Peptides against a protein of PDB entry 6RGO. Designs and how they scored, part 69

Target 1, 392 residues: chain A of PDB entry 6RGO
Amino acid sequence: MALKLLGFNQDATCFSVISSNKGVTIYNCDPFGKCFELEKSTSNDEELDFLVEMLFSTSLIAVVDKTIGASKRKKLKIVNTKRKATICELTFPHEIMDVIMNRKIICVVLKSDQIFVYDISCMKLLRTIDVRGEKLKSTSKFRNSEAVGDIGVRVSLSTDNNSILCYSSYSKSDKENAPLNDIVVFDALKCIQINVLPAVHQSNIVCIACSPDGMLMATASEKGTIIRVFKTIDTENDEPILVNEFRRGSRPSRISEMKFNHDNTLLACVGESDTIHIFALPVTTTEADANEDDTLQQSSHSLSSSINGLQYISKGLANRFGKIIVSKIPTQSQQRHVAYIKIPENAKYRIGFPKDTTNTIHICGEDGNYLVYSIPRNEVGPCTLVKSNTFD

## One batch from the design tools (peptide; aimed at target 1 T58 K82 R83 I87)

Design b2_p20_7 (made by RFdiffusion4; failed a check: a repeat of another design)
Pose (drawn by RFdiffusion4):
Structure b2_p20_7 (pose): chain A 327 residues (1-135, 151-284, 335-392), chain P 20 residues (1-20)
Amino acid sequence: MALKLLGFNQDATCFSVISSNKGVTIYNCDPFGKCFELEKSTSNDEELDFLVEMLFSTSLIAVVDKTIGASKRKKLKIVNTKRKATICELTFPHEIMDVIMNRKIICVVLKSDQIFVYDISCMKLLRTIDVRGEKIGVRVSLSTDNNSILCYSSYSKSDKENAPLNDIVVFDALKCIQINVLPAVHQSNIVCIACSPDGMLMATASEKGTIIRVFKTIDTENDEPILVNEFRRGSRPSRISEMKFNHDNTLLACVGESDTIHIFALPVTQRHVAYIKIPENAKYRIGFPKDTTNTIHICGEDGNYLVYSIPRNEVGPCTLVKSNTFD
Amino acid sequence: EEEEEEELEEALEEAEEEEE
């Protein structure tokens, strides 16, 4: 099959790619190279490694499953790339759906909507967050920098009226203190969530409305959450997969089941800004580094890696700069 | 368990050096 299940780094330095052939490879951007290659851990052809989230540019990797079911739901391994050794192997009572890391905090998301928060220095579990225990699946996002701030979608107070709903809760994972609870920002379920690297901004995606809403995160007034802006969906409602925030928080990237990738600018310092054409029935992931605010890195399941430029004052499409091909 | 903690500390120190 195709080279599916791409994962993207926080710092846009490199990306995680599960080659359908054997193991998982991690490439670099500058200079482009085979940074890490995981050996054979397979027994059938279409069984896939699912979840890999990494540190910035380091040797520390979070790896989850290999087999379809032998050791998948209840595994987490911590591996150094230079020496291919497993350090800590944590086990969990449910199936892992997502893992997000940063320099201070490691988050593990379970299928039962449990979120395990660890101080990464000693792997002491800080707090277990029973989201489904209180009231598609939960989408969680986290800040990259320190003062790492956790964002997760939670159900509303209408569980009696119907089973599924999605509001937003802002949580400080550093001190394990809930900061702000946002109400039902959508009339539908929440598909994907992105939080700014500095933790000041947040994006929300709806399945039905397909309108991205941005709220202030922490400095927002206690009385009411502050809405920043909204962005035009385009000609057709489409499911969104992954969104990212720029380092200066002036730009927002959006990708999904669409022909095009949309770029939204921010009035921090309207409907559409930059659009990147994309092959229809292929899936891509997004990132942009810290070095410049004009470059957007693109990861594709077709086997191509592209670097596009952004027009500051023109509503035109992006310009391709650098490209390379996968393995 | 204690050995795994020590190994984790060492790995973190190496990750810091790589960032430098």

Design b2_p20_7_s1 (made by RFdiffusion4, then SolubleMPNN; from b2_p20_7, 8 letters changed)
Fold by OpenDDE base, seed 4:
Structure b2_p20_7_s1 (fold): chain B 392 residues (1-392), chain A 20 residues (1-20)
Amino acid sequence: as target 1 above (392 residues)
Amino acid sequence: EKKKLEELKELLEEAEEELK
């Protein structure tokens, strides 16, 4: 049967799939099994397309039926899975491209490059964000989306109650084809823009991940060769803080999903490649009380890292290309993965990090595999398969 | 409307209990 993956919930306790024969199925990860099924509304052999966002392990889901006609693609249903009942139905002016939620906020991304931010507790609209801004409304050239099907506004929301929303925005270049290469950081509760990260990549951003606490974000462009990690809120001299730059690979390959683990120590990425990559983030050592006098003379072997000269790219060329966040990290010192998982090239996979086990990753494939891997701590290498299940 | 908002609150309370 053709399976289409919708992904994991926020804590990777559940994942959602579309089965061509059944409709939407939600699986529980542990114990493994079906927890909800939404039957298809039509007997037609039409290819099923849905958006489903689940609120943690609760009976609350947001559903968009994208299967039939332009009218259904504009409807969001809030459903109680336990009662199989529609609590709320919202209709949008344009097709829904994405839905993301936490305990406080639901965000709806439209094909018009608009983000609708709702207070989930009352389903009141808090803000409409127009990512194109007022100037671009006049060119009603919807990019003929037949050829460029997957370039649009990308969003990620913190899973905590702080509700930090990161979204891709158009650069201020007067060019008709400005890339979606800026990031805006937005407090979704207060409806305030916190930060703007200009030109974080040279091409459109196609993937964003926010950390669970909203303090970090990861970005990838259409090239998918470099992943950048930034602080969301903190700035240094009014400039964005680049924490890490990771190299996924030398060959271009699309990244479809990225996720942080719950303690911000790991970043995973998946996409069109045969490999899930897992990167280690620097642990921000909170200064725990350095009061214990334990005189372990760790011989500071001064690894004189010959910081081979940062060639001062002369100030003169900086004026013509808008302030690309030039990686302060030399291209040669780009960190590689610390761990990896090999996956079938022809199967789309989704990733999730469970809350309770920071060194475990959940993955599921359109091949019908649900897999749990252990991530190595002390060595660079493959992840170890711990558990496997199949679904249909 | 009121009954739907009550049901929505019950589900959000369930989601807040999962944080504890």
Scores: peptide ipSAE 0.441, ipTM 0.919, DockQ to the pose 0.488
OpenDDE base, seeds 1, 2, 3, 5: peptide ipSAE 0.433, 0.432, 0.427, 0.421; ipTM 0.918, 0.916, 0.915, 0.916

Design b2_p20_7_s2 (made by RFdiffusion4, then SolubleMPNN; from b2_p20_7, 8 letters changed)
Fold by OpenDDE base, seed 4:
Structure b2_p20_7_s2 (fold): chain B 392 residues (1-392), chain A 20 residues (1-20)
Amino acid sequence: as target 1 above (392 residues)
Amino acid sequence: DEEKLKELEELLKEAEEELK
């Protein structure tokens, strides 16, 4: 059967899939098994396409049927899975491209580069974000979506109640083909823009991940060679704080998904490559327990690695290209993965981090594999397979 | 509409109980 992965929920306790014969199926991860099935609405041999977003382990899902006709692709259904009943139906002016939620907010991304922000408690519209802004409304050239791959507004939402929304935006360049290479950080509850990170990549951003607490975000461009991690809210001298720059690889490869673990110590990425990469983030040591007097004279060999900061003060080129956030991290000192998982090249995979076990990762494939891996703590190497299940 | 809001409130309460 052809499977299409929809992904994990926020805490990786469930994942959703489209089966060509059955429709949408939601699986519980532990104990492994089916928890919900949504039957296909049509007997036709049409390729099924759905968006499904689940609210944690609850019976609340958001569903978009994208299978048939432009009208269905504009409808969001809020469904109680336990009752198999539609609670609410919303209709949008344009095709729905993405849906994300937490306990407070639903965000709906449209093909028009609009983000609709709803209060989940009453399904009231809090904000419509027009990412193109008023100036670009005149050129109704919907990029004919046929030729250039799925380039649109990307979004990520914090899983906490602070509801930090990160989205890709068009650079202010007067060029007709401005890239989606800016990031906006938005308080979805207060409906306030918190921060803007200009030109975080040279090309369109195709993947964004927000940390569960909303304090960090990861970004990847169409090249997928470099992942950048920024602070979302904090700034230094009104400039964005780059926390990390990771090198996934030397060859271009699309990143489809990134996720932080629940304690912000790990960032995983998956895409078109045969490898899931896991990167370590610097632990912010909160200075709390500095009191214990343990006089272990570990000789701090200050490896004063003279990072000869090649201040390439290329003063001159700064004026023509908008302030690209030039990594202060030299290309040679770009951090690599600390762990990896090999996956089949022809199978799309999705990733999730469980809340209670910060050193485990859940993955599922269009090959019908659900896999749990242990992440090595003290060494750079492959993850260890702990559990495997199959689904159809 | 009120019955639908009540059902939504019940589901959101379930989601808040999973945080405790």
Scores: peptide ipSAE 0.418, ipTM 0.913, DockQ to the pose 0.521
OpenDDE base, seeds 1, 2, 3, 5: peptide ipSAE 0.399, 0.409, 0.402, 0.398; ipTM 0.909, 0.910, 0.908, 0.909

Design b2_p20_7_s3 (made by RFdiffusion4, then SolubleMPNN; from b2_p20_7, 8 letters changed)
Fold by OpenDDE base, seed 4:
Structure b2_p20_7_s3 (fold): chain B 392 residues (1-392), chain A 20 residues (1-20)
Amino acid sequence: as target 1 above (392 residues)
Amino acid sequence: SEKELKELEELLEEAKKELE
């Protein structure tokens, strides 16, 4: 059967798929099995398209039927999976592109580059974020419908109660075709903009991941060659803090999804390539007071490797082209993956990190494979397959 | 509606218990 992946829930305890024959199916990861099915609303041989966002392993799901007609694509249903009942329905002015939630917030992304932020507890609208702003409303050149599906506002929400929302925004360039290469960090509960990261890539941002605690954010552009990790809230001298720059590869390849693990020690990415890449993040060693006096005078031969400070002397040219966050990280010091998983070519995969096992990754494919891998701790290499299941 | 709000509150109370 043709499968379409919807992805994992916030803690990778469940994943959702569209089966061309059955409709939406939600699988539990452990024990592996079907936990919910949503039947097709129509008997037609129309290609099924849905958005499904699940609130962790709970009976609450948000569903958008995109299969039929422009009207259904504008409707969000909140469904109780135990009762198989729609609790409420929201109608939007434009097609819903994405839905993301945590225990506090639902964010609905529209094709109009609007983000609707709701309090989940009462479905009250807290904020409408217009990413285009009022000035760009006039040039409703809807680029021809076919090619536009791929470039839009991207969002990621922290899975904690702090509800840090990261979204892509248009750069303040006077050009009619400003790229979606800025990031806004937003407190979704207080409805306050916390930070703005200008020009984090040269091209449109196509993938964003927020850490579970909302303290870190990963970004990738259309090129997908470099992943940048930033602090979300903290700034140095009113400038964004670049924590890491990772090289996925030398060849352009789209990144479809990125995820942090629960303790912010790992970042995984998946996309059109035959490889899931896993990168190590620097652990902020909280100074555990290891008071132990272990006097081992290992002579730190300070190999003062003269990092030839490529003083990018280009103070002067920065004024005309918006401050591209030039990586302070030399291209030679771009970290590679610490671990990888090989996946079939042309199979779309989704990734999730379970909460309780920081060195385990869950993956599922449109090939009908659900796979659990162990991530190597001390060595750069392939992940080890621990568990496999199949679904249809 | 008030009914939909009550059903949503009940679902969120059930969901909270499922998350503890």
Scores: peptide ipSAE 0.208, ipTM 0.832, DockQ to the pose 0.719
OpenDDE base, seeds 1, 2, 3, 5: peptide ipSAE 0.106, 0.191, 0.192, 0.207; ipTM 0.719, 0.826, 0.827, 0.835

Design b2_p20_7_s4 (made by RFdiffusion4, then SolubleMPNN; from b2_p20_7, 9 letters changed)
Fold by OpenDDE base, seed 4:
Structure b2_p20_7_s4 (fold): chain B 392 residues (1-392), chain A 20 residues (1-20)
Amino acid sequence: as target 1 above (392 residues)
Amino acid sequence: SEEELKKLQELLKEAEEELK
């Protein structure tokens, strides 16, 4: 059967798929098995399209039926999976492109480049974010639906209660075709903009991941060659803090998904390439009070590797366009993956990190494979397959 | 509606119990 992946929930305890014959199926990861099925609303041989966002492993899901007609694509249903009942239905002015939630907030992304932020406790609208802003409303050139591929507003929400929302925004260029290469960091609870990261890539941002705690954000452009990791809230001299720059590859390849693990030590990415890449993040040593007196004079030969910061002061013309965050990280010092998983080139995969096992990754494919891999700690190399299951 | 709000609050209460 043709499978379409919807992805993992926030803690990778469940994943959702569309089966052409069955409709939506939610699988539990451990023990592996079906936990919910949503039957097709139509008997027609129409290609099924759904959005499903699950609140962790709970009975609360948000569902959008995108299969038939412009009207259904504008409706969000909150469903109780145990009761198999729609609790409420919200209707939007435009097609729903994405839905993301945590314990406090639901964000709904529209084809109009609007983000609707709701308090989950009462489904009250807290904020409508218009990413185009009021000035761009006049050019209602909806880019012709056929040729405008998957370029739209991207969002990621922290899984914690702080509810840090990161979204892509249009750069302040006087050009009719401003790229979606800015990031806005938004407190979704207080409805306050916290930070703006201007021109984090040269081209449109196609993938964003927020860390579970909302302190870090990863971004990738249409090129998918470089991943940048920023602090979300913290700034240095009112400038964004670039924590890491990772090289996925030399060849352009779209990144479809990125995820942080629960302790912010790993970032995984997946996309159109035959490889899931896993990158190590610098552990911020919280000063654990190592009060213990263990006098081991390990001679810290400070190999002051004089990182000759070749300040390639590329005196690139500071032309009037927004300060591209030029990586201060030389192209040669771009970190590569520490681990990888090989996947079939023609199968779309989704990724998730389980909460309790920071060195484990869950993956699922449109090939019907659910796989659990162990990530090597001390060596650069392939991940080890620990568990495999199949689904249809 | 008030009934939908009540059903949502019941579902969220059940979800908060499952997430403890």
Scores: peptide ipSAE 0.478, ipTM 0.934, DockQ to the pose 0.720
OpenDDE base, seeds 1, 2, 3, 5: peptide ipSAE 0.467, 0.466, 0.459, 0.426; ipTM 0.931, 0.931, 0.929, 0.915

Design b2_p20_8 (made by RFdiffusion4)
Pose (drawn by RFdiffusion4):
Parts: structure tokens; sequence; C-alpha cells
Structure b2_p20_8 (pose): chain A 327 residues (1-135, 151-284, 335-392), chain P 20 residues (1-20)
């Protein structure tokens, strides 16, 4: 089958790719190279490694499952790339759905909507967050820098009226203090959530409305959450998969089950800005590094890696700059 | 900032050595 299940780094330095053949490879951007290659851990052809989230450019990797079911739901391994050794092997009562890391805090998301928060220096569990214990699946996002700030979608006070709903809660994982609870920002479920690297901004994706809403995160008034801007969906409602914020928080990238990738600018310092054409029935992931604000890195399941430029003052499409092919 | 990443990597290597 195709080389599916791409993962993208925080710092846009490298990306995680599960080669359907054997193990998982991690490439670099500049210079492009085979950074890390996981050995054989397979027994059938279409069984897939699912979840890999990494540090910035380091040797520290978070790896989850290999087998379809033998040791998948209840595993987390911490591996050094230079020496290929497992350090800590944590076990969890449910199936892992997503893992997000930063320099201070490691988050583990379970299928039962439990979020385990760890101080990464000693792996002490800071707090267990029973989201489904209070009231598709939960989408969680996190800031990259320090003062790492956690964002998760929570159910509303209409559990009696119907089973599924999605509001937003802002949480400071550094001090384990809930900062702001946002109301039902959508009339539908939440498909994907992106938080700014500095933790000041947040994006939301709806399945039905397909309109991205941006709210201030922490400095927002206590009385009411502050809405920043909205972005035109285009000609057709489409499911969104992954969104990213620029380092200066002037740009927002959006990708999904669509022909095009949309680029949204920010009035921090309207409907559409930059659009990148994309093959229809193939899936891609997004990133952009810290070095410049004009370069956008693109990861594709077709086997191609592309670097596009952004037009500051023109509403035109992006310009391709650099490309390379996968393995 | 890079120093913190290096210190964390060294701390995990020390744990590995202790395990060995």
Amino acid sequence: MALKLLGFNQDATCFSVISSNKGVTIYNCDPFGKCFELEKSTSNDEELDFLVEMLFSTSLIAVVDKTIGASKRKKLKIVNTKRKATICELTFPHEIMDVIMNRKIICVVLKSDQIFVYDISCMKLLRTIDVRGEKIGVRVSLSTDNNSILCYSSYSKSDKENAPLNDIVVFDALKCIQINVLPAVHQSNIVCIACSPDGMLMATASEKGTIIRVFKTIDTENDEPILVNEFRRGSRPSRISEMKFNHDNTLLACVGESDTIHIFALPVTQRHVAYIKIPENAKYRIGFPKDTTNTIHICGEDGNYLVYSIPRNEVGPCTLVKSNTFD
Amino acid sequence: EEEEEEELEEHFEELLEEQE
C-alpha cells in the first residue's frame, strides 16, 4: 500500500513517515537525509505503526505501537536515535489516540478521552484529566515553546439533551490550572485543533460549518472570550485534518480533504490569502520553520516533499522552491 | 534554550547507564 500515516515535527525541521514496507523512517529538511530508521518489528503486510511525536531536532522520540493489537493500546516507549535503546516504557489503561510533546510537558491522549500530563524531567504524572468522566473523538493541541499551554475540546451542558457536543477549554499544563473555558463555538463536532507556538492563539475546525474560528487564549478578558477573526471556507464544505500557526502568528495553514491548501493571514500586527494546489485523493501534512516567514514545508503521502514560498502582498498561489522525493 | 535540550538528553542517557 501507499506510504501512509505522516507525522510532522514542531519546529518543521523533520517529519515522521511510516513506510509501509518496513518500520518507520524520519527524514531531515536541511540538508535532506535519512535521520533515523526503525528496524523490522513486523509480522504481516498491512499492519501499521500509528503514533510518533518527537522533540525538536533531538534524539528523543515518543513511539507507540507496531502490532495491530499485541502491544498497542498500552504502550509508550522513549528511544534515543543515536543508540536505538528504549529508556522508559509506560503503560496505560486505554488506547492511545495522540501524543504531543514540548520542552517541558509530555501529553498522552487516550481513546477514553483521558489526558495524562507529565513533567518530562522525571515523568511524574502531574494530573489526570477525565474529560469523558465529567460529561468522533477529542482533539488536543499544545504550545511548542515554554509556558506550554494545553487546549482540548470538551462536551457542553446538554448531555441530557443529546450525546455529542464540543466546546473548548484552555488549560495551563505548567501549573495544572484551568485558565479559560470557552462555550460552544460550533453547532457541530470539533475535527481538529491548533494552538500557537507561543500559546497566545487557537484555531477551531467544525465538521458541518467548515469555518475556522480564532480565539485569544490567556490574555482574553475573563468576562467573555474574545473572537479574533473568521475565514471563508471556499466553494464547498470540507473536513479539515491539521492546521498550524506561524511563529510570528501572522499566518495560518489549513489542510484537509480538499483540492487546495489555504493560507490565512492575521491582523495581529481576510477570507483567503495564499492557496497551494494539491492532488485530490492524497493526504498531506503542514509545517513551517522558524528561520523565515516566507517558506512553508509540505509533506505528502505520494512520496514528494515540497517547499513553497508565500506572497506577502498578492492573493496569488504559492511558488514552488525546493523539492525532494521520499523512500 | 538548546542547553536545556542537551541536559535532558544527557539525563536520559545517565538513566540508561544506571539500568545497564

Design b2_p20_8_s1 (made by RFdiffusion4, then SolubleMPNN; from b2_p20_8, 8 letters changed)
Fold by OpenDDE base, seed 3:
Structure b2_p20_8_s1 (fold): chain B 392 residues (1-392), chain A 20 residues (1-20)
Amino acid sequence: as target 1 above (392 residues)
Amino acid sequence: DEKELKELEEKFEEILKEKE
């Protein structure tokens, strides 16, 4: 049967899939089993396409049926899975490209490069973000959908209640073909722009991940060779906003998903390559002034990979050309993965980090495999398979 | 955390009862 993965929920307790024969199925990870099914409305052998976003392990899902006709692709249904009932239906002016949520916010991304931000508690529209802005309304050249690379606005939302929204934006270059290589950081609750990170890649951003707490974000371009990690908020201290640069590989390959673990110590990425890569993040020790004298000789094997390569471009040049946030980190200072998982060639996988086990990763494949891996702590190497299940 | 999620489920169950 053809499976299409929709992904894990925010805490990796559930994952959703499209089965060509059944429709949408949601699986629980532990105990492993089917917990919900949305039956296909049509008896036709049409290729099923859905967006499904689940709110953690709750009975709440957001569903977009993309299978049939341009009108259905504009409808968001909020469904209670326990009752199999539609709570509300929202209709948008354009096709829905993505839906993301947490306990407070639903964000709906449209093909028009608009983001609709809703308060989940009342389904009230808080903000419409027009990523093209007012000036680009005149260039009504909707990129005709036939161009193979669906370069649209990408979004990620913090899973916490702070509701930090990160989205890709067009560079301010007067060029008609401005890349989606800026990042905007947005407080979705207050509806305030917190930060703008200009030109974080040379090409369009195709993948974004926000940390669970919204303090970090990861970005990857169409090239998918470099992953950059940024602080979302400008600290008053002259600390670099760019905290990490990771090398996934030397060959171009699309990254489809990235996720932080719950304590911001790991970043995983998956895509078109035969390898899931897991990177270690430096723990920002907030120097809490814990004066307590306790002499535990933790042999800090300082994996102080000397981030000596962040040349402080001196404050003097920042005034004339807007803050060049991305210093060219020398290719030699780019960190590699600390762990990896080999996956079948051409199999699409999705990733999730469970809340309670920071060194465990959940993965699921369009091959019908649900796999739990242990991440090595002390060595660079393969992850160890802990649990395996199959689904159809 | 679990309490907040449960309160959301309860609100959605109330909205469903008002529509039935």
Scores: peptide ipSAE 0.064, ipTM 0.728, DockQ to the pose 0.726
OpenDDE base, seeds 1, 2, 4, 5: peptide ipSAE 0.058, 0.054, 0.031, 0.048; ipTM 0.725, 0.721, 0.646, 0.719

Design b2_p20_8_s2 (made by RFdiffusion4, then SolubleMPNN; from b2_p20_8, 6 letters changed)
Fold by OpenDDE base, seed 1:
Order: C-alpha cells, then sequence, then structure tokens
Structure b2_p20_8_s2 (fold): chain B 392 residues (1-392), chain A 20 residues (1-20)
C-alpha cells in the first residue's frame, strides 16, 4: 500500500500516516498501536493528501483534506479524536500549505505567503502576517507558482508556552526574484516581531527548526549541505548570533525535516539522502559552573582526521554577509560528535525526539517501519536500534 | 503542562456539547 508520512507530534509520543485505502491513521509510539483512524470520505481511487497536526498526546487534531478540489484545501478542521467530532471549521482565502501548533496557538500557512496566528483556546485570530509585504503586492506578476511547488514560506514554532515563531521571509532586494533567505523571529502570543536574521543562506530556506524553548533555530537551504544554528532572541551588537554551523554532506540533498531534542543538545536532520544525521550542540555552560577544572586530558588519539571533514568553518563567508560575528566558538566545541542512521534509499522518513530520553530518537518511514534508536554519547558513530515495529 | 492540556481538552469538549 502507498503510505505517506505526516510526521510525529511535538513530543514524539504519536505519529500520523496516510494509508491509500483507510485515510489518516495515528499511531501511538509506546505502547505501539493505532490510536485513531480518520476514514476516507470518498470511494474514489484518488491519491489521498492531508495535513494533520496533533496537539501532543491530546484528543485535539487539526486536519486539512488536500486530496480533491480547491474548496477542501482551504478548510481547516479542528477534530476531537475521542468523540470523532469536528469542533470547528475555518475557511481560508487560499490553499493551506502548513499547520503548526502548541498549547497556546495555531499557525496556518497559506499558498499566498500569509501566516494566520490563532489563540487555540478560543480560535480567535490574533494576527495575519503577510510575508510578501505591501511593496511586492504591486509588482507580483503571479509567477506561475505551478512549476515551483517547493518554494514557499517555511515556519517552525517552539513547543513551549513562549510560542516563538520562526518563519522564512523575502530579502529586501529590489529584485522581483528575492529569495526566501531571511528569517523573522516572532512572538506569536504578543504578536511582535522580536528579531530579523538577514540572508542566513544564499538560496531559499527550505527547512527551519525551532528549539522546544524557542531559544535556538536551525536553518537549511535548497542545497542542504550546510545547516546553521542561530540564537532566536539574543543579539550581539544588534547582529544575529551564529551558534553552530554543520556540514550534512558535500553533495546537494534536500532536507525535509530538522528537530532539536528537548534539552537542545542534539539536532537531527532527515531528507532525500540515505542518512539521518544527528549533530551535537555545545552545551552553553552558563558562567556559574565554570569552576570544575575537569582536566579532560587531551587523549591525542587520531580521530582528528575524520572529524575535520564535517567542520566547514567558512572563513570566506564572514566578508560578504555583514559582520556575522562568529563568536569565538571555543576550540573545545570543534569536536562536535555526529551520529547517523542509515535508511533505505527513496524511503521518506520523519523524525521525533521523545521528552523523557534525550539520547533516543524515533523515526518512521513510508516503508512501514517505526524504529527507535539510541544515540551514542561522546563518540562519532552509528545509532543503535533499540526497538522496531511495522505498520500498514 | 499536562494540567493546561487537560483544561484545553475540557474546553473543547464543552464547546462540542454546546453545538450538539
Amino acid sequence: as target 1 above (392 residues)
Amino acid sequence: EEEELKKLEEKFEKLLEEKE
């Protein structure tokens, strides 16, 4: 059967899939099993397409039927899974491209590059963000957006109550072809823009991840070779703080999803490649615990050669992007441990980090595999498979 | 956190009962 992955919920306790014959199925991760099914409303052999966003382990889901007809693609349903009942339906002027939520807000991304921000508790519209802005409304010859189905506004939301929204925005270049390479950081509760990170990549941003606490964000471009991690709120001399730069690989490959673990120590990425990559983030020791002189003896062992390939400190980009003060990344943070998981070629996978086990990752594939891996500590290497289940 | 989610579920359950 053709499976399509919708992804994990915020804490990786559940994941959602589309089955061609059944409609939407939600699986519980532990104990593993089906917890909800949304039956196919149509007997037609049409390819099913849905957006489903689940609010943690609750009975609350947001659903968009993208299968057929422009009218359904503009409708967001809020559904109680226990009662199998629609709580509310919202209709938008344009097709829904993405839906994200936390305990406080729902964000709805439209094909028009608009973000609608709602208070989840009452479904009141708090703000409409127009990412194109007023200036681009006059000169928008609607580029035939048919051919470039992959370029649109990307969003990520903190899973905490601070509700930090990160979204891609058009650079202020007077060119009709401005890339989506700026990031805006937005307080979704207060409806205030709190930061702007200009030109974080040379090409369009295709993937964004916000940390659970909203303090970090990761970005990847269409090339998917370099992942950048920034502070979201903090600035140094009014300039964005680049915390990390990771190399996923030398070959271009699209990154479809990135996630931080719950303690901001790991960043995972998945996409079109045969490999899920997991990067170690340096723990920002707050200045208080700097007193333990743990003389970690420089064990001089020859692991230096393989690690050097993953650390592209681009000395050259510092001149063309304004003074991105690459804060002196302490030489100790140069040994970034990287873990990996090999996945089948052409199988789409999704990733999730469980809250209770910071060194565990959940993955699921369109091949019908749900897999739990242990992430190695303090070493570079493969993850260890701990649990496997199958679904159809 | 779990108590906030439970209170949110209870609000949505009440909103369903008011529509039925």
Scores: peptide ipSAE 0.157, ipTM 0.793, DockQ to the pose 0.756
OpenDDE base, seeds 2, 3, 4, 5: peptide ipSAE 0.024, 0.136, 0.140, 0.041; ipTM 0.335, 0.771, 0.780, 0.700

Design b2_p20_8_s3 (made by RFdiffusion4, then SolubleMPNN; from b2_p20_8, 7 letters changed)
Fold by OpenDDE base, seed 1:
Structure b2_p20_8_s3 (fold): chain B 392 residues (1-392), chain A 20 residues (1-20)
Amino acid sequence: as target 1 above (392 residues)
Amino acid sequence: EEKELKELEEKFEKILEEKE
């Protein structure tokens, strides 16, 4: 059967899939099993497409039927899974591209590059963000958006109550062809823009991850070779703080999803490559515990050339992006441990980090595999398979 | 956290009961 992955919920306790014959199925991760099914409303042999966003382990889901007809693609349903009942339905002026939520807010991304921010408790519209801005409305050469189905506004939301929203924005270049390479950081509760990170990549941003606490964000471009991690709120001399730069690989490959673990010590990425990469983030020691002079002996272990996760400190980028003060990343942080998981070629996978086990990752594939891996500590290497289940 | 999620579920359950 053709499976399509919708992804994990915020704490990786559940994941959602589309089955061509059944509709939407939600699986519980532990104990593993089906917890909800949304039956196919149509007997037609049409390819099913849905957006499903689940609020943690609750009975609350947001659903968009993208299968057929422009009218359904503009409708967001909020569903109680226990009662199998629709709580509310919202209709938008344009097709829904993405839906994200936390305990406080729902964000709805439209094909028009608009973000609608709602208070989840009452479904009140707090703000409409127009990412194109007023200036681009005059040059209504709607580029034939048919051919570039992959370029649009990307969003990520903190899973905490601070509700930090990160989204891609068009650079202020007077060119009709401005890339989506800026990031805006937005307080979704207060409806205030709190930071702008200009030109974080040379090409369009295709993937964004916000940390659970909203203090960090990761970005990847269409090339997917370099992942950058920034502070979201903090600035140094009004300039964005680059915390990390990771190399996923030498070959271009699209990154479809990135996630931080719950303690901000790991960043995972998945996409079109045969490998899930997991990068270690330096623990920002708050100044207090700097007193343990642990003389970590320079074990001169020759990092064998096979480690595709080499930290590339590009000395050259400092001149072309303005004074991005590459803060002196301590030389100790150059040996970032990288873990990996090999996945089947052409199988789409999704990733999730469970809250209770910071060194565990959940993955699921369109091949019908749900897999739990242990991430190695203080070493570079493959993750260890701990648990496997199958679904159809 | 769990309390806030439960209070949110209970609010949505009440909104359903008022519509039925």
Scores: peptide ipSAE 0.114, ipTM 0.751, DockQ to the pose 0.752
OpenDDE base, seeds 2, 3, 4, 5: peptide ipSAE 0.099, 0.090, 0.089, 0.032; ipTM 0.744, 0.736, 0.736, 0.683

